# Peptides against a protein of PDB entry 3T7K: the designs that were tried, part 2

Target 1, 248 residues: chain A of PDB entry 3T7K
Amino acid sequence: KAEKILARFNELPNYDLKAVCTGCFHDGFNEVDIEILNQLGIKIFDNIKETDKLNCIFAPKILRTEKFLKSLSFEPLKFALKPEFIIDLLKQIHSKKDKLSQININLFDYEINGINESIISKTKLPTKVFERANIRCINLVNDIPGGVDTIGSVLKAHGIEKINVLRSKKCTFEDIIPNDVSKQENGGIFKYVLIVTKASQVKKFTKLINDRDKNETILIVEWNWCVESIFHLNVDFTSKKNVLYQKK

## One batch from the design tools (peptide; made by RFdiffusion4, then SolubleMPNN)

Design b1_p30_1_s4
Fold by OpenDDE base, seed 5:
Structure b1_p30_1_s4 (fold): chain B 248 residues (1-248), chain A 30 residues (1-30)
Amino acid sequence: as target 1 above (248 residues)
Amino acid sequence: MDEVFEHKASSQEVLEEAEKLEKEIDEKYK
């Protein structure tokens, strides 16, 4: 059926997209449309797997979903596109009125606002955002909204190697792991990096660390600090935004 | 130098809120 629909076009584009969707197309596509998209070099996956070599995200805007945040870790992310790309493409293909010999849909017309070439270019870097920031081991409180597994998965996608989950009410100093990284020339190194949800946790962890390891560097942030770092594919250590405690 | 910052509870769109928002947005593209 798809072949018959596409036969009216003299030439078919190959978009070479391996994509996931977030905030759109929850109902999926019908079998004919999937086949049409496949013939145009567009493959849509339900979940992110490294083996699939994903290079595209479909979303209506910048989102804080797991899929969107992880898409910025693709190697590279080639395109971040609005769902209207697929909608308009399929409309054009199914249109019986348009005596179009060619499909005239340009990917660049459907870019998600705020994901510019500067962001896309950073996805071509050999390192991940937190790796560049010398953050490889973090402490994460167990009561974080979204769950430690989801948050941890996003952080790992962006170069955090080890995630230590802290039981906020029962943790001791010995439960806190150091961020053991080699000093790179231009990066601040924090010995202890923690993601917390409450001011009481800041007080607790600062006390625990300062009482036992008084002269060490500490960074305590909220989840939004990580999100902002991901959206920019850069950690700004000069910004106080979403930083709860810092000891340099 | 020790710097403590007050947590301004900005509307933390947490992942759970993002999922809710995702469902709401998806209805526009049905």
Scores: peptide ipSAE 0.021, ipTM 0.567, DockQ to the pose 0.022
Fold by OpenDDE base, seed 3:
Structure b1_p30_1_s4 (fold): chain B 248 residues (1-248), chain A 30 residues (1-30)
Amino acid sequence: as target 1 above (248 residues)
Amino acid sequence: MDEVFEHKASSQEVLEEAEKLEKEIDEKYK
């Protein structure tokens, strides 16, 4: 059926997209439309797997979903597109009125607002955002909204190697892991990096660390600090936004 | 230097709100 629909076109584009969707197309696509998209070099996947070499995300806007945040870790992310790309493409293909010999849909007309070429270019870097920031080992409180597994998976996709989950009520100093990174000449390395949810946790962890390791550097942030760093593919250590405590 | 920033816990629009938003968006594009 798809072949018959596409036979009216003299030339078919190859978009070379391996994509996931978030905030759109919850009901999926019918079998004919999937086949049409496949013939145009558009493959839609349900889940993110490294083996699939994904290069595209479909979303209506910048979202805080696991899929969207992880898409910024693709190697590279080639395109971040609005769902209207697929909608308009399929609409043009199914149109009986247009004696179109060619499909006239430009990918660049459907870019997600706020995902610019500067962000896309950073996905071509050999390192991940937190790796570049010298953050390899973090401490994460167990009561974080969204769950430690989801949050941890996003952080790992962006270059955090080790995630230590802290039991907020029963945690001791010995449970807190250091951020073990080689000293780079120009970058402030924080020995202890923590993601917390409550002011009471800041007071607790700062006391535990300062009582046992008095002169060490500490960074305590909210989850939003990580999200903003991911959205920009850059850590700004000069910003106090979403930072709860720092000791340099 | 120890800098404590008392940021009031702004309503963490957490991943749960994003999932709710996804459902609302999906209903709108149906």
Scores: peptide ipSAE 0.019, ipTM 0.565, DockQ to the pose 0.021
Fold by OpenDDE base, seed 2:
Structure b1_p30_1_s4 (fold): chain B 248 residues (1-248), chain A 30 residues (1-30)
Amino acid sequence: as target 1 above (248 residues)
Amino acid sequence: MDEVFEHKASSQEVLEEAEKLEKEIDEKYK
């Protein structure tokens, strides 16, 4: 059926998109439309798997969803597109107007606002954002909204190697892991990095660490610090935004 | 130097809020 629909076009574009969707197309696509998209080089996946070599995200805007955050870790992310790309494409293809010899939809016209070439270019870097920031091991409180698995998965996608889950009510100093990064001469490495949800946790962890490791560097942040770092594909250590405690 | 920053917990759209927003957006594109 899709072949018959597409046969009216002399040339078909090959978009070469391996995509996931977030904040759009929850009900998916019908079989005909999936086949049409596939013939145009657009393959949509339900979930992110590293093996699929995903290069595209469809979303109406910048979102804080797992899929959107992980899409910024694609190698590379080639395109971040609005769902209107697919909508307009399918509308044009299903249009009974005999006069369309070519599909005239440019994917560049459908870029998500705020995902610019500077961000896209950073996805071509051989390193991940937290790797570049010398953050390899973090402590994550177990009561984080969204759950430690989802948050942890996003963080790992962005270069965090080890996630230590802290039981906020039962943890001791011995439960806190150091960010085991060899002192690179040129960068302030925080020995302890923690993602917390409450001010009481800041007080607790700062006390535990300072009582045992008085001279060590500490970074305590909110989840939003990570999100902002991901959205920019850069950690700005000069910004105090979403930083709850810092000891240099 | 020890710096403690009291960030007002602005209703920061947590992942749960993002999921809620995702559902709301999906309903608009249905």
Scores: peptide ipSAE 0.021, ipTM 0.573, DockQ to the pose 0.021
Fold by OpenDDE base, seed 1:
Structure b1_p30_1_s4 (fold): chain B 248 residues (1-248), chain A 30 residues (1-30)
Amino acid sequence: as target 1 above (248 residues)
Amino acid sequence: MDEVFEHKASSQEVLEEAEKLEKEIDEKYK
């Protein structure tokens, strides 16, 4: 039992982690290790639910998985840690040799490279990244790799309220939804925002919109534009990276 | 002003790279 293993320590840390894992621990943990982690204030969840108030992600590096991208929407994300934290912690606990009176594992030694304090601090903001960018309604092509449900779920976690799925081969202008954001005076609002996968889709949608609504603003981007915005927790409208078409 | 940018890197290549990385990570942490 976990209690017998932990009884050798005079004091136990409380890490206060509610975490998910991605790109690590696919086989999960045995019941004893789960109990040990729970006694140390580490709770690992299989899936992301808003009600669980998750504050931590375990991953070997920055990943483009649904779990990793959604972890950047946690309120706040307190820690992004390498799996070696758990490995070293459990190794120290199971070690019979060391008369260790205390567990000596520091969370800050296991930070994921590229997730710095600046990124963590932005997760404390009252708004989501796309909300701050005045992007609330988007059009998403149905043939997007990863599927519209997964991509849509990530986008919603980051402040997109409405996702309109476009059937790329059969869509008309009437199928395209506007980004219904109140005109703030600061010139960064696009009426039509689209995520596409192919150059042919850019040609099609630009023609459909320009033929029917000639003077409106259009932003057509790749999925990577969204990913980069999430990784930085900021939309940079000055960057042309992953932008396929822009009309201001 | 209309600006069209041709980006060569397909979103598909990025997903395939992510899947490859996940497999590599799975092998490392078995």
Scores: peptide ipSAE 0.019, ipTM 0.552, DockQ to the pose 0.021; fails the geometry check

Design b1_p30_6_s1 (from b1_p30_6, 12 letters changed)
Fold by OpenDDE base, seed 1:
Structure b1_p30_6_s1 (fold): chain B 248 residues (1-248), chain A 30 residues (1-30)
Amino acid sequence: as target 1 above (248 residues)
Amino acid sequence: EEEEEEEKKKKEEEEELKEALKEDELDKKK
């Protein structure tokens, strides 16, 4: 059926997209449209797997979803596109009135606002954002919204190697792991990095660390600090935004 | 006003994260 629909075009583009969707296409695609998209070099996956070599995200805007945040870790992310790309493409293909010899849809017309070439270019870097920031081992409180698995999965996609989950009510100093990174020449390494949700946790962890490991460097942030770092593919240590406690 | 807009944005983002988690959970259940 798809072949018959596409037969009216003399040439078909190959978009070479391996994509996931977030915040759009919840009902998926019908079999005919999937086949059409496949013939145009557009493959949509349900889930993110490294083996699939994903290079595209479809979303209506910048989102804080797991899929969107992880898409910024693709190697590289080639395109971040609005769902209207697929909608307009399929609409043009199904149109009987347009005696178009060619599909005339440009990917660049459908870019997600705020995902610019500067962001895309950073996805081509050989390192991940937190790796570049010398953050490899973090402590994560167990009561984080979204759950430790989802948050942890996003952080790992962006270069966190080890995630230690802290039981906020029962944790002791011995439960807190250091950020074991060799001193690189060009930046202050925080010995303890923690993602917390509450001011009471800041007080607790600062006390535990300062009482047992005096004068060590501490970074305590909220989840939004991580999200902003991901959205920019850069950690700004000069910003106090979403930083709850910092000791250099 | 800026703090209220930031709190509103945080709530919307938290809802988006919750919806995304629901979508991801729904996708994991399939």
Scores: peptide ipSAE 0.025, ipTM 0.566, DockQ to the pose 0.422
Fold by OpenDDE base, seed 2:
Structure b1_p30_6_s1 (fold): chain B 248 residues (1-248), chain A 30 residues (1-30)
Amino acid sequence: as target 1 above (248 residues)
Amino acid sequence: EEEEEEEKKKKEEEEELKEALKEDELDKKK
């Protein structure tokens, strides 16, 4: 059926998109439209798997969803597109009136606002954002919104190797793991990195660490610090935004 | 006013994350 619909075009583009969707297309696509998209080199996947070599995200805007945050870890992310790309494409294809010999839709006209070439270029780097920041091991409180599994999965996609989950009410100093990165002579490495949700946790963890491991470096941040770092694909250690406690 | 807008934005983003998590859980059950 899709072949018959596409037969009216003399030339078909190959967009070469392997995509996931977030914040759009909740009802999915019908079988005919999926087949049409596939013939145009557009493959849409339900979930992110590393094996699929995904290169595209569809979203109406920048979102804080797991899929959107993980899309910035694609190797590379080629395109971040608005859903209107697919809508306009399918509309043009299903239109009987236009004896269009060619599909005239440019991917660049559908870019998500705020995902610029600078961000796209950083997805081509051989390292992940937290790896570049010398953050390999973190402590995560168990009461984080979204859950430790989802948050942990996003953080791992961006180069965090080890996530230690802290039971905020019951944890002791011995439960806190160091960020075990080789001391690069010239890099501001934080020995303890923690993601917390409450000011009471800041007070607790700073006391536990300072009482037992004096003079060590500590970074305590909110989840939003991680999100902003992902959106920029850069950690700005000069910014105090979303930093709850810092000891250098 | 700026603090209230930032708190409102944080709440909307937390809701977006929760909704997205629910959608992803619903998709895993299909």
Scores: peptide ipSAE 0.025, ipTM 0.560, DockQ to the pose 0.411
Fold by OpenDDE base, seed 3:
Structure b1_p30_6_s1 (fold): chain B 248 residues (1-248), chain A 30 residues (1-30)
Amino acid sequence: as target 1 above (248 residues)
Amino acid sequence: EEEEEEEKKKKEEEEELKEALKEDELDKKK
């Protein structure tokens, strides 16, 4: 059926997209439309797997979903597109009126607002955002909204190697792991990096660390600090936004 | 007022993450 629909076009574009969707296309696509998209070099996947070499995301806007945050870790992310790209494409293909010899839809007209070429270019870097920031080992509280598995998976996609889950009520100093990175001259390397949800946790962890390791560097942040770092593919250590405690 | 807006934004983000997780679970059951 798809072949018959596409036979009216003399040339078919090859978009070379391996994509996931978030915040759109909840009902999926019918079999014919999937076949059409596949013939145009657009393959949509249900889940993110490293083996699939994903290079595209469809979303209506910047979202804080696992898929959206992980898409910024693609190597590279080629396109972040609005769902209207697929909608308009399929609409043009199913249109009986126009003897269209060619499909005239430009990917660049459907870019997600706020994902610019500067962000896309950073996905071509050989390093991940937290790796560049010298953050390899973090401590994460167990009561984080979204769950430690989801949050941990996003952080790992962005270059955090080790995630230590802290039991907020029962943890001691011995449960807190150091951020094991070699001191590079130019980087504010924090020995202890923690993601917390409550002010009471800040008080607890600062006390535990300062009582046992008084002279060490500490960074305590909210999840939003990580999200903003991901959205910019850069860690700004000069910003106090979403930083709950910092000791240099 | 600023604290109320931050709490509202945090709740909206928690709902958005919760909805996203539900959608991903529904797709796995299909």
Scores: peptide ipSAE 0.024, ipTM 0.558, DockQ to the pose 0.324
Fold by OpenDDE base, seed 4:
Structure b1_p30_6_s1 (fold): chain B 248 residues (1-248), chain A 30 residues (1-30)
Amino acid sequence: as target 1 above (248 residues)
Amino acid sequence: EEEEEEEKKKKEEEEELKEALKEDELDKKK
């Protein structure tokens, strides 16, 4: 059926997209449309798997979903596109009225606002954002919204190797792990990096650390600090935004 | 007032994050 539909076109583009969707296409695609998309070099996956070598995200806008955040870790992310790309493409293909010899849909017309070439270019870097920031091991409070698994999965996708989950009410100093990164000459390395949800946790952890490991560097941030770092594919240590406590 | 607006904005952002994360969890369960 798809072949018959596409037979009217003299030339078919090959978009070479391996994509996931977030915040769009909740109902999925019918079999015919999937086949059409496949013939155009567009393969949509339900979930992110490293083996699939995903290079595209479909979303209506920048989202804080796991899929969107992880898409910025693709190697590279080639395209971040609005769902209207697929909609318009399929609409054009299914159009009986237009004796279209060619599909006239340009990927660049469907870029997600705020995901510019500067962001895309950073996905070509050999390192991940937190790796570049010398954040390898973090402490994450167990009561974080979205759950430690989801948050942890996103953080790992972006170069955090070890996530230590802290039981916020029961943890002691011994439960807090150091960020085991060798001092690089030019990068502020924090010995303790923590993602917390509450000011009370800041007070607790700062006290625990300062009482037992005096004069060490501490970074305590909110989840939004991580999100902003991901969205920019850069950690800005000069920004106080979403930083709850910092000791250099 | 500015602190309250920042706290409100922060709470809204936290809710949006929570909703966004829930959507992904729902997608994983399908």
Scores: peptide ipSAE 0.023, ipTM 0.546, DockQ to the pose 0.604

